# Ledger of designs, part 93: peptides against a protein of PDB entry 8OXM

Target 1, 371 residues: chain A of PDB entry 8OXM
Amino acid sequence: FKAEFRLAGGVNLPKIIDCVGSDGKERRQLVKGRDDLRQDAVMQQVFQMCNTLLQRNTETRKRKLTICTYKVVPLSQRSGVLEWCTGTVPIGEFLVNNEDGAHKRYRPNDFSAFQCQKKMMEVQKKSFEEKYEVFMDVCQNFQPVFRYFCMEKFLDPAIWFEKRLAYTRSVATSSIVGYILGLGDRHVQNILINEQSAELVHIDLGVAFEQGKILPTPETVPFRLTRDIVDGMGITGVEGVFRRCCEKTMEVMRNSQETLLTIVEVLLYDPLFDWTMNPLKALYLQQRPEDETELHPTLNADDQECKRNLSDIDQSFNKVAERVLMRLQEKLKGVEEGTVLSVGGQVNLLIQQAIDPKNLSRLFPGWKAWV

## One batch from the design tools (peptide; made by RFdiffusion4, then SolubleMPNN)

Design b2_p14_1_s2 (from b2_p14_1, 10 letters changed)
Fold by OpenDDE base, seed 3:
Structure b2_p14_1_s2 (fold): chain B 371 residues (1-371), chain A 14 residues (1-14)
Amino acid sequence: as target 1 above (371 residues)
Amino acid sequence: DVEEELARHLILLP
């Protein structure tokens, strides 16, 4: 470790540390305080297992289908040391940065990112019909630009094509693996893109096992497949490479049902792994910019010893865990809405759900469904 | 912004 550290900003003031590895390479790390990194650690282990399954299958191996992982060492329930994803940028920073975002550069006459957010915040408490109308107006006046990421980073046409293909494969693999695991909170700042590989890195894995559906504003999409995500795939969009990579990933997941269920069962019943959504976490994830001023982070988790009998908490937890396992088993059997679907049918349903502007318009405005 | 983004990019080393 170098003797110096930097503070990263934000409420938890994480420490950036530089480390020299035994290989002589410098690696930047973050020490997060006050965050439970165990969920991220656990989800990374599950992603590594999914990658192992994908590598064993000839069709997914030939396509280089992997979910990007990062290293996780939880130090305590509220601290851990994080791998810096060097050479990654959040898709939100590239797309909607206030100073020089791609939307502003390539579409200067469209609505600003701020105007879009304001319009969607104004209808946040309105009907689904009003949300849909305003979302369609926002989408009409905020056209996708994410195709320019690969065009800016990869000037050689052959490299550009291979990187766009790597991106499309990464979106497909992470979307299907994320759906199987019920990964939520996929806003534009929780998805990084590698500037060299064009692969996605999913971060902040604190919403899993469909716990996004029990948020105050429920999640209505299986994964992020918004207009910019699709635009990054180029002219074919969700068709061809993306769809085929989703189908091949889903085939491997469904054929690995017993392994995936066994792993998730062990994790759901691990007393050290709190994956359940709590009201404070739900409020934090869907906080309004207006509410940032008053929520002192000093609500010690200790004072909600509501003396619910330990037995009633355990019974409620076990029922939620059983429901999660049942739903995971359904997904891995291709059971959607009480119907058994083929891999192609299931993938098609998920794509349609993810791109449906009615589903997208219902999301929390902070998710930025118009991006 | 950059610092919040940094805080989001930092993910645990073994």
Scores: peptide ipSAE 0.006, ipTM 0.370, DockQ to the pose 0.095; fails the geometry check
Fold by OpenDDE base, seed 4:
Formats: sequence, structure tokens, C-alpha cells
Structure b2_p14_1_s2 (fold): chain B 371 residues (1-371), chain A 14 residues (1-14)
Amino acid sequence: as target 1 above (371 residues)
Amino acid sequence: DVEEELARHLILLP
């Protein structure tokens, strides 16, 4: 290891360390403290399985449909090493960085990212109607700019076109795989974009199996397909390449039902893999920026032995796991709201749900659904 | 200490 480290930005101040391997190669690593990386590691394994299924199908292989993966080495329940995704940037940093964000550069007369967040936080406890009205006002005064990512990074028109297609394919694959696995909406800092490939890398996979629906502010979208995510696809938006890549990904997932169910069943019953949402994790994921100052975790977890009978906990866990498996089976059969849909019908419903301003307006303001 | 735990486990990364 080199004696020097750099801090990565963000609340948890992850340490970027450079190490020299036994092979003499320098490798950059991200060291996270206080994070459970086991869920990330498990989800990366599931993504690798999905990628294997996508590579077996000729239509998805020809389209190079893959979900980007990174190496995760959990070290403890609260520490681990991530492969630093070299040459990636958080989409939130590119879009809404305070000094040089793309919104400020390309839309200097629009609302600031802070003004948008403030307006949406003010209505967080209000009616759905009031949330929708304020969200529409925010959206009108905060226009999407993510199209400029590929334009800035890829100056050659032929390269630019291919990279925009790579981006669109990456969003499609990650959206459908993310829906099947119940990843839900993703915070803008937890989606990285590769500056060379234009592919997305989803990080911090702490919400899976639709556990985002049981958050204090439940998720209302099957995946993140916000206005900037769509704008990055260019003039066609969700039509053409994106829709077709979603359909081809969904076809492979549905045709691999038995394999996916078996894999997820093994993971849900793994005693080392806690995928369930707990109240502390829910509070952490939806913590207000104003509340970050006071929670020094000096709470000694006094062992309140809630001696919940081990039998009742195990029966409750098994019922939640069974419900997740049943919902996964429904998704893989195309069962939505009690109706069996074709692949095209299911993909269309998911796209409409993901782009609906009424659904987006109900999301937790901290996740910035207007971006 | 995260650094000491890291030092113990990073020795195991090839």
C-alpha cells in the first residue's frame, strides 16, 4: 500500500488507496468504513449471473446487453474494499455539483439544485396533489441536460453516436435487471457513468427485493428513469433502442425463470445475507441533510434483548422471503396488478410507471426525482 | 480500527 490516501467525496468519506499487487501492478481501491458491503457483493454476483444469461441469448449478446459490475470484497460487517471504478463519475456530480454541474453550466437561469431540493422538502409532508404541483413547477424550471455528457466526452460524431447507444443499452439492461431484483429508484450519487464507455455502474445496492416500498417514503417507480436519465438517450428518449433493449432483456429474464428463482431463493435463505429492511437502515437511507449534524452514533446499542422467540423471527423472515419469491415469480410471468402481460405490455407498463410525474413527485426528495 | 482490520484482510487479496 502507498502511505498516502485520498478522500472520496460523500457522507461516509471513503478512502481511496493505491496498492501495489504481488504482480507489481498498481490498483486503486476504495475503502468504505461503516458500510455493510455484503449486500453489494451478493448483488454483484446476481448481476454476473444475469450477464451470463444475457450472453447465452443471441439477440442480447449482439446488442452487448450487460449490467456493469465491480469487484467487492467485504472485509467485515462494517468494512470492505471496492474496486474503484476508475474513469467513472457519479451522475449526480456531473449534473448537480454546486460549482460546475451541467445544470448550472447549460441552464444558468433555471432553479439551482438547492432551490429544487428546498421546494420539494417543503412539501414532503403535504398531499400528493401539492407534491405533484410543486414537482411540475420544479421540472418546468429545471430542464434536463444529461445529453451534454456524451457531447462533452465524445467529440467525434461517430464515437458520440456509438457511446449514446451504449448508454441507452446500459440504462435498459440495468432498469430491467434492477426491476426483476427489486432495486427500485436509485440515488443520483449511487449511479456512476463510465467516462470511456458511457455505461452505467450501479453502486451501494443496500435496497433490493422491493424493500424500497417499505421505506418511510415508499418508492413509487420500478427503476430510475428520470428526465436526465431519459435526456442522456437523446432525441428518441425511451422509444426505439431503449424500449427494444428492455424488451429483449425482459424476454431473457422471463425465459430464465427457473434459474433466477433458484438463485434468488438460495440468496434469500442465506443466513449471512441480511437483505431485509430494518428501521435504522430506513432512517439512514432517508435521513434529512439537516439531521446529519446531530447523529454522532454514540448510541451504545444497549442490548435490549428483544427476546423475540427465535421461532417467531424465523417464521416472519420465511414469510417475507416467500412473499419476495412469489413477487419475483409474478414479474417473471409478466403478472402486473393481477393481469398477465406480454413482454411488450409489461415493459410498456414499467416505462410508464417510471416516467409518470405523479409517481416521481411522491419519491423521497433526497433522491432528487427531478434530476 | 478500520485500518488495522483492513491491513489484516488486504494481506489476503492476491
Scores: peptide ipSAE 0.000, ipTM 0.378, DockQ to the pose 0.041
Fold by OpenDDE base, seed 1:
Formats: C-alpha cells, sequence, structure tokens
Structure b2_p14_1_s2 (fold): chain B 371 residues (1-371), chain A 14 residues (1-14)
C-alpha cells in the first residue's frame, strides 16, 4: 500500500488508496468506513453466478450478455475495500453535473436539473395526478441527451455503433437480472458507465429483494429505464436489441429457476447477511440534501433495543424471507399480477412498467426519474 | 479533479 491516501468526499469520508499487487501492478482501491459492504459483496457473487448461467447459454453468450462486477472485500460490519472501477463515470455525473453536464451542454434552454428537482419536490406530497402533470411538464422541458455519451467517447462510426450495442446489451442484462433480484430503481449516481466499453457497472447494492417497495416513497418501476437510459440505446430505444436481450436474459433466468432459488435461499437465511430494510437506512436513502445537516452520526444502531422477543424478530424475518422467495419463484415462473406470462409477455410488461410516466412520476424525486 | 469526481461517487454511496 502507498502511504498516501486521498479523501473521497461524502458523509463517510471514504479513502482512495493505491496498492501494489504481488504482480507489481498498481491498483486503486476505495476504503469505505462506517458502511456495510456485505450486501454489495453478496450481490456481486450473485451477479457472477448469473454471468456463469449467461455464458453457458449459447444465445446469451453470442450476445455477450454479462453484468459488470467489481471486487468487494468486507473488512468489518462497518468497513470494506472496493475495487476502483477505473475508466467509469456515473451516468448522473455525465448527464446532470452542474458545471458541464450533457443536459446543460446540449439543451441549455431546457430546465436545469435543479429546476426539475425543485418542481418535483414541490409536488412530492401531492396527488398522483398532480405528480404526473408536473412530471410531464418537467419531461417536456428536460429532453434526453444520453445519446451524446457514445458520440463523445467513440468518434469512429463503426466503434460508436458497436459501443451503443454494448451499452444496450448491458442495460438489458442488468435490468432483467436486477428485476429478478429485486434491485428496483437505481439512483443515477449508482450506475457507472465504462468510458471504454460503454457497459454499465451497478454500485451500492444496498436495496435488493424488492426492499425498495417498503421505502417511505415506494419504488414503482422494476428497474431504471428512464428517458436518458433509453436515449443511450439510440433511435430504436427499447425496441429490437434491448427487447431481444431482455427476453434472452429472462429465458436463461427462468430456465435456471432451481439454481437461482437455492442460491438466494442460502443468502436470505445467512445470519451474516442483513438484506432487510431498516428505518434508518430507509430515511438515509430518501433523505433530502437540505436535511443532511441534522443526521448526527451518533445514532448507534445499539440504542433501539426494541425488546421485541428474539422469537418475534426471528419469526418476522423468516416471514419476510419466505415472501421474498415466493416472489422470486413467481418472477422465475413468469407470474405477474396473478397471470402466467410467456418470456416475451413478461419482458414486455416489465418494459412498459419501467417506461410508464405514471410510474416514473411516483418515484422519490431525489432519484431523478426525469433523467 | 479525481478527488472531486471520487467525492461525487462516494457522496452517493452511504
Amino acid sequence: as target 1 above (371 residues)
Amino acid sequence: DVEEELARHLILLP
């Protein structure tokens, strides 16, 4: 390890460290403190298993359908080391950076990202109808620009076309696997894009197994498929390559039902893996930037001795785990809204749910569903 | 630059 570290900003002040491997190669690592990386580590293992299933199938292998993974080494319940995703940028940074974001550069007469957020925050406690109307106004005055990512990074037309296809395949694979695992909507900063491959890297996997549905503002989409995510696919949007890659991924997942259920069952009952949503985590994930000042880091998880009998906690946990497994089994059978769907029918329903502006307008405004 | 870029990646990690 080098003796020098850089501080990465944020409440937890993570440290960037450079280490020299036994191979003599320098590797950048991120050391998080006061953060539980166990969920990220577990989800990376599940992604590696999904990648193995996708590589065994000829149709998904030919399409190079994979989820990008990174190394996570939990050091304690409150610390770990992440592999630095070198050559990646958050899609949110590219799109809505205050200085040089693509929306500001390509659409200077549109609403600012701040104006969009303000408008949606003003209606946060309003009816679904009012949220929808304001969301549609925001969308009309904040047009997608993510097509320009591949145009800026890949100047050769043949390379540009291949990278746009790689992006589309990456979105499809991560969307379907993310749906199966119940990752739900993803904050734009928790989706990295590789500047060389155009593939997505999903980070901060702290919401899984549909725990986003029990947030104070519940998720209403199966995965993030917002207008900018779709714009990055080019003129065909969700039609053609994306849809076919979703269908082929879903086919592999459904055909691997027994393997997926067995692995998820082992993980859900692992006493070292807390995947359940707690109230503090729920508040943190949907906190307003304005409210950051009052969360004193002194809420030790220790002081809520809710003396729920250990038996009632275990019974509650087991009932949540059973419901997650049942819902996972339904997804893998193609059971949606009490109906058994074909792979194409299920994928179509999920795409329609994910792009529905009524569903998007109901999301937590902090997650920027207009981006 | 890299620290601020990293800071933005990490402000959004808990």
Scores: peptide ipSAE 0.000, ipTM 0.367, DockQ to the pose 0.142
Fold by OpenDDE base, seed 2:
Structure b2_p14_1_s2 (fold): chain B 371 residues (1-371), chain A 14 residues (1-14)
Amino acid sequence: as target 1 above (371 residues)
Amino acid sequence: DVEEELARHLILLP
C-alpha cells in the first residue's frame, strides 16, 4: 500500500488507497467505512455463479454474455476493501457532470441536469398524473446523448461497432440477472461503464431481492432501461441484439431454476447476510439534500427498545424470506401477475415495464429516471 | 452532494 490516501467525497468518506500488486502493477482500492460490504460480497458470488451458468450454455457463451464482477473483501461488519475498477466511470459522471457532462456538451439548449432534478423534486409529493406530466416535459427538454460515449472512446468504426455490441450485451445480461435477483437502487452513479470494454459494472448491491419495492418511494421498474441506457445501444434501441440477449439470458436462468433457488435459499437464511430493508437504510437511500439541515442526529439509538420478542423478529424474517423465494420461483417459471409467459413474453413485459414513462415518473428523483 | 454520490459508488473491482 502507498502511504497516501485520497478521500472519496460523501457522508461515509471512503478512502482511496493505491496498492502495488505482486505483479508490480499499481491498483487503486477503496476502503469503505460504516457500510456493510458483506451484501456486495455475497451478490458478487451470485453473479459469478450466474456467469458460470451463462458460460455452460452454448448460445450465451457464443454471445459472450457475462455480468461484470469485482472482488469485495469485507474487513468487518462496517468496513471492507473493494478493488478499484481501473478505467471505469459512473454513467452519471459521463452524462450529467455539472461542468462537462455529455448532456451539457451535446445538448446545451436542453434543460440542465439541475433543472430536471428540481422539476421532479417539486412534484415528488404530488399525484402520479402530475409526476407523469412533469416527467414528460423533462424528457422532451432533456434528450438522450449516451450514444456519444462509444463515439468519443472508440474512433475506429469496427472497434466502435464491437464495443457498442459489448455494451448492449452487458446491459441485457445485467438487466435480466438483476431482475431475477431483484436488484434495486440502479441510479446513474451505481452503474459504471468500462472505458475500454464498454461493459457495465453494477456496484452498491445493498438493495436486492426486490427490497427496493418497500422503500418510502417504491421502485417501479425491473431494471434501469432509461432513455440514455437505450441510446447507448444505437439506432436499434431495445430491438434486435438487446432483446435476443435478454431472452437467451432469461432462458439460461429459467433452465437453472433448481440451482438458483438452492443458492438464494442458502443466502437468505445465512445469519451473517442481512439483506432485509431497515428504516435507517431506507432513509439514507432516499434522503433529500434539503432535509440534511433539520435532521440533527438526535435519533437516539435507544428508541430501538421496541421489544419485538426475538420470536416475532424470527417469524417476520422467515415470512419475508419465504415470500422472496416464492417470487424468485415465479420469475424462474415465467409467472408474471398470475400468468405464465414464454421467455419472449416475459422479456417483452420486463422491457415494456422498464421503459414505461408512467413507471419511470414514479421513481425517487435521486434515481434520475430522465437520464 | 456530487461527492456523496461518488463516495457511495467508488467501492469497486478485484
Scores: peptide ipSAE 0.005, ipTM 0.359, DockQ to the pose 0.208; fails the geometry check

Design b2_p14_1_s3 (from b2_p14_1, 9 letters changed)
Fold by OpenDDE base, seed 4:
Structure b2_p14_1_s3 (fold): chain B 371 residues (1-371), chain A 14 residues (1-14)
Amino acid sequence: as target 1 above (371 residues)
Amino acid sequence: DLEELLSRHLILLP
């Protein structure tokens, strides 16, 4: 390890360390403190398994359908080392950075990202109808620009076309795998795009197994397929390549039902893997930016041992795990809303749910469903 | 900053 470290920005101030391997190669690593990387590490292993399944199928292999993975080494319940995703940028940083975001550059007369957020926060506690109306106003005055990512990064038309296809395939694979694993919507900051491959890297996998549905503002979409995500696919949008790649990914997942159920069962019952949503985590994930200032860590939560009988906790956990497994089995059978769907029917339903402005308008405003 | 992003979401409270 080099003696010098750089501070990564943000609340947890992760440390960037450079290490020289025994192979003489320099590798950048991100050391996180106060962070449980176990869920990320487990989800990366599940993604690697999904990738193995996708590589075994000739049709998905020919399309190079993969979910991007990164190396995670959990060191403790609150610390670990991440691979630094060199040459990636958060889609949120590209799109809605305060200074030079693509929305500001390409759509200077549209609402600012701040104006959009403010409008949606004002209606956060309002009716679904009021949320929908304001969301539609925001969408009208905040037009998608993510098409410009590939145009800026790939100047050669043939390369540009290939990279746009790589992006579209990456979105399709991650959307379907993410749906199967119940990752739900993804904050724009938790989706990285590789500046060389145009593939997405999903980071911070702290919400899985549909635990986003039990948040204070429940998730209403199966995966993130917002207007900018779609705009990055170019003129075909969700049709053609995206749809076909979703269908082929879903086909492999459904045909691998037994393997996926077995893996997820082992993970759900692993006593070292806490995947359940706790109230504090739920509050944290949906905190208002204004409320960040007052949480001084001075809550000495006295150890009120709520001796909830170990039996009632274990029975409640087992019932949640069983429900997750049952829902996973339904997804892998194509059971949606009590109806058995074909792969094409299921993928169509999921796409329609993900792009529905009524569903998007109901999402937590902090996750910026208009981006 | 990728760093700022990675740091915001993974706060396990004590």
Scores: peptide ipSAE 0.000, ipTM 0.361, DockQ to the pose 0.164; fails the geometry check
Fold by OpenDDE base, seed 3:
Structure b2_p14_1_s3 (fold): chain B 371 residues (1-371), chain A 14 residues (1-14)
Amino acid sequence: as target 1 above (371 residues)
Amino acid sequence: DLEELLSRHLILLP
């Protein structure tokens, strides 16, 4: 390792370290403290398995359908090492950076990202009807610009077309794999884009197995398919390449049902893998910027967990795990709302749910559903 | 400590 480290900033002050591998290559690593990286590590292993299934199928291999993975080494329940995703940027930083975000550069007369957030925060406790009306007003005055990512990075038309195709395939693969695994918390800072490949890297995998549905503001979409995500695909939007890549990914997942169920069953019953949503985690994920008063969770480890009878906790856990497995089996059979759908029917339903402004308007304002 | 822990875990990553 190099003797020097940098701080990445943020609340947990992660350390960026440079190391030289046995191959003589320098690699950056992020050392996180106070974060449980076990869930990220487990989800990366599941993504690698999904990639193996996608590589075995001729149609998905030909399309180069893959979910991007990164190396995670959990060191403890509250520390670990992440691969530094060099040459990636959060989509939120590109789109809605306060200084020079793409929305400000290309749409200077639209609402600012701050104005949009403020308007949606003002209606956060209001009816679904009021949220929908304000969301539609925000969307009308905040038009998509993510098409400009590929246009800025790839000046050659042939390269530009190839990279836009790589982006569209990456969105499709990650959306379907993420839906099958019930991946939540897909806000604009938890999705990175690679500036060289135009592929997405999903980070912070702490909300899985549909645990986003039990948040104080429930998640109402199967994956992030917001207006900017669609704009990055170009003029065809969700039609053509995206839809076909979703269908081919879903076909491979459904045909691999036994393998996926067996893997997820082992993970759900692993006593070292805490995937369940707890009230403190739920509060942290949906904290208001106004509540940035230093609730240092001095979670003194000495707060006696009230001895809820170990039997009642274990029975409640087992019933949640069983429900997650049943719902995963339904998804892999194409059962949606009690109806068995074809791959095309299931993918169509998921796309419609993800782009529905009624579903998007109900999301937590921090998710930034207008972006 | 941290370098040795990191070195042990990095040796396991090909």
Scores: peptide ipSAE 0.000, ipTM 0.393, DockQ to the pose 0.032
Fold by OpenDDE base, seed 5:
Formats: structure tokens, sequence, C-alpha cells
Structure b2_p14_1_s3 (fold): chain B 371 residues (1-371), chain A 14 residues (1-14)
């Protein structure tokens, strides 16, 4: 190991360490302390299974539809090593870095990222109507710039086009698989972009199986398809390549129902895999930046054993697991709001839900739905 | 030792 480490941004201050392997290769690694990487490791295995299903299908294989995975080595309940995705950057770092973010560089007369966040925080406790109005004002004065990512990184026009296509396919695949698995907390720091491939890497997989819907501010979108995410696809936006890749991914998932249900069932009933949202985790995920200074929860596990009889806890857990499995089965059957949809109908509904400014305006301000 | 734990697990990353 090198004696020097860098801090990655974020609340848990993960350490970026460089190690030299026995092969003489330098490898960058992320050491997360105080974070349970077991959920990330499990979700990476599920993504690898989804990739296997996508590679078996001729239509998805020809389109190179894959979810980018990373290596996770959980060391303890609170520590692990991540393969640092070398040559990746958080989309938030590229877009809304305070010093040299793409919004500041390309749109210097727009609202700053701070002004946008402040405006949305001011209305956080207001009506949905007030949130919508302020969100629309923010969006009008904060125009998308993510098209410039591929333009900056890929100067050759043919390479640029191929990378924009790779990006669009990566967004489509991860959006549909993420929806099927109920992946939440898709804020701009939890999505990395590979600077060489233009593919997305989803990190921090700690909100799955629609547990984002039970947050204090519920998640209202199936996946991140915000204006910058769409802008990165170029002039076609969600139409053409993105839609077709979503449909082909959804078709493979729906044709693999039994396999996906069996895997998720095993995971939901694994006593070592805590996927349930607890109140402390919910508070942590939706903490205000202003409150970060005072709440060091010393997790004094004051076991307030609410002596809910072990039977009532087990029954409550089983009922949640059953509901998750039922909802997964519905998604895989194309059942949305009690109606059976075709693959095209289901994908269309999900796209409309994800881009709806009414849904986006209701998200927690920390999710940065205007980006 | 965290370095020893890290070294053992990191060698397992091919």
Amino acid sequence: as target 1 above (371 residues)
Amino acid sequence: DLEELLSRHLILLP
C-alpha cells in the first residue's frame, strides 16, 4: 500500500488508497469505514445475474446491454474494500462541482447549484403545488449541460457517437433493472460515469426493493431520468435508442421471471442480508447538510428492545418480504396500477413517471431532481 | 491489523 490516501467526498469520508499488486500493477481502492457493504455485494451479484440473462438473449447481446458492476469485498458489518472504479467520476462532480462544474462552465448566467438547492430546500415542507412551481422556476434557470461530457472526453466524431450510444444503452439497462429490483437513492453522487466508456456505474445500493418509497420524503420516480441524464443521450432524448433498449431489457427481465423471483426470494429471507429500511437509516439518507454537524449519532445502540414479541417482529418482516415478492412479480408480469401492460406500454409508463416534473418536484432536495 | 486484513483480501481481487 502507498502511505498516502485521498478522501472521497461524502458523509462517510471513504479513503481512496493506492496499492501495488504482486503483479506490479497499481490499483486504486476505496476503503469505506462505517458502511455496510454487504448490500452492495449482494446487489452486485444480482446485477451479474441480470447481465448473464442479458448476454443469453440475442437482441440484448447484440446491443451490448449490461449493467456496470464493481468488485465489493465486505470485511465486516462496517468496513469493506471496493474496487475503485478507476477512470470514473460522479455525475454530480462533473455537473455541479462548485469550482468548475459543467453547469458553471457552460451556463454561467444560470442559477448556481447552491441557488437551486436553496430554493428547493425553502419549499421542502410546502405543498406539492408550491414545490412544483419552484421546481419549474429552477429548471427554467438551470438548463441541462450533460451533452458536453461526451463532447469534452471524445473529440473524434465517430468515437463521440459510439460513446453517446454506450451511455444511452447503459442508462436504459440500469434504469430498467434498477426499477425491477426497486433500486432507490439514485442521487447524482451515487451514479458514476466512466470517462473512457461513457457507461454508468451505480454505487451505494443500500436502498433496494422499493424501500425508497418508505423514506420520510418518498421516492416518486422509478429511476433517474432527469434533464441532464436525458441531455447526455443527445437530440433524440428518450426516443429511439433509449426506449428500444429499455423495451429489450424489460423483455428479458419479464421472460426470466422464475429465475429473478427465486434469486430475490433467497436474498429476502437470508438472515445475513438486511435490506429493510430502518428509521435511523431513513433519517441518515435524508439528513439536511445543515444538520450534519450535530448528529453524530453515537449509535448508542440503546437497545430499546421494544419487546415486541420476537413473533411480531418475524411476522412483520415476513409480511414485508411477501409484499416485496408480490410487487416484483407484478413488475415482471407488467402489472402497473392494477393493469397488465405490454413491454412497450410498461416502459412508456415508467419513462413518463421518471420525467414527470410533478414527480421530480416531490423528491427530497438532496436528490437534486433539477440536475 | 487493518493493513494485513486489507492485504489478504486485496490479493483475492484478481
Scores: peptide ipSAE 0.000, ipTM 0.399, DockQ to the pose 0.036
Fold by OpenDDE base, seed 1:
Structure b2_p14_1_s3 (fold): chain B 371 residues (1-371), chain A 14 residues (1-14)
Amino acid sequence: as target 1 above (371 residues)
Amino acid sequence: DLEELLSRHLILLP
């Protein structure tokens, strides 16, 4: 370990450490404190399993359909080490950085990211109709720019085209795997893009198994497929390569139903894996930047012993786990809204749900559904 | 800023 560390900002102040391995290679690591990395570690194992299934299938293997994984080493319930995804940038940083973000650079006359956020925050407690109208106004005045990522990073046209396809395949694979696992919408900061491969790395997997639907502002999309995410695919958008890669990924997932159910069942009943949404986590995930000032975690030790009988907690947990497994089984059967769909029909429904501005307008404004 | 970049990754982790 080098004696020097860099602070990564945020409430938990993670430390970027540089480590020299026994192989003489320098490796950057992120050390998180006060954070439970067990969920991330578990989800990485599930992603590795999904990758194994995708590599066994000829159609998905030929398309190089993979979800990018990183190493997670949980050290305690509140600490762990993450492999630093070297050569990655958050899509949110590229798109909406206040200084040099692509929206500011390519669309200087559009609304600022702050103006968009402000407008959507002002309607957060209003009707769905008012949210939709303001979202459409925001979208009209905040046009997508993510196409410029590949154009900036890949100057050779053949490389540019290949990387745009790699991006599109990565979005497709992560969207379908993410839907099956119930990852829901993903904050633009929790999606990294590799500057060399154009593949996505999903980080912070603290919302899984549709727990995003029980947030104070529930998720309304199956995965993040916002206008910038689509713009990065180029002129065909969700049509062609993306759709076909989603269909082939979904086909492999549905054909692997027994394996997926068995693994998820083991994980859901693992007493060391808390995947359930708690009120504090829910508040944290949907906090406003303005509300950061007053929540000193006075861990007043007067967590009232809600002596909920251990039996009632276990029964509640088991009912949630059963519901998650039932919904997972439905997804893997192509059951959507009580109807059995083909792979193509299911993928089409999911794409339409994910791109619907009515669904996007209802998302938590902090997750920036206009980006 | 790497701090702000990582803060936003951390703002979603308890």
Scores: peptide ipSAE 0.013, ipTM 0.404, DockQ to the pose 0.153; fails the geometry check

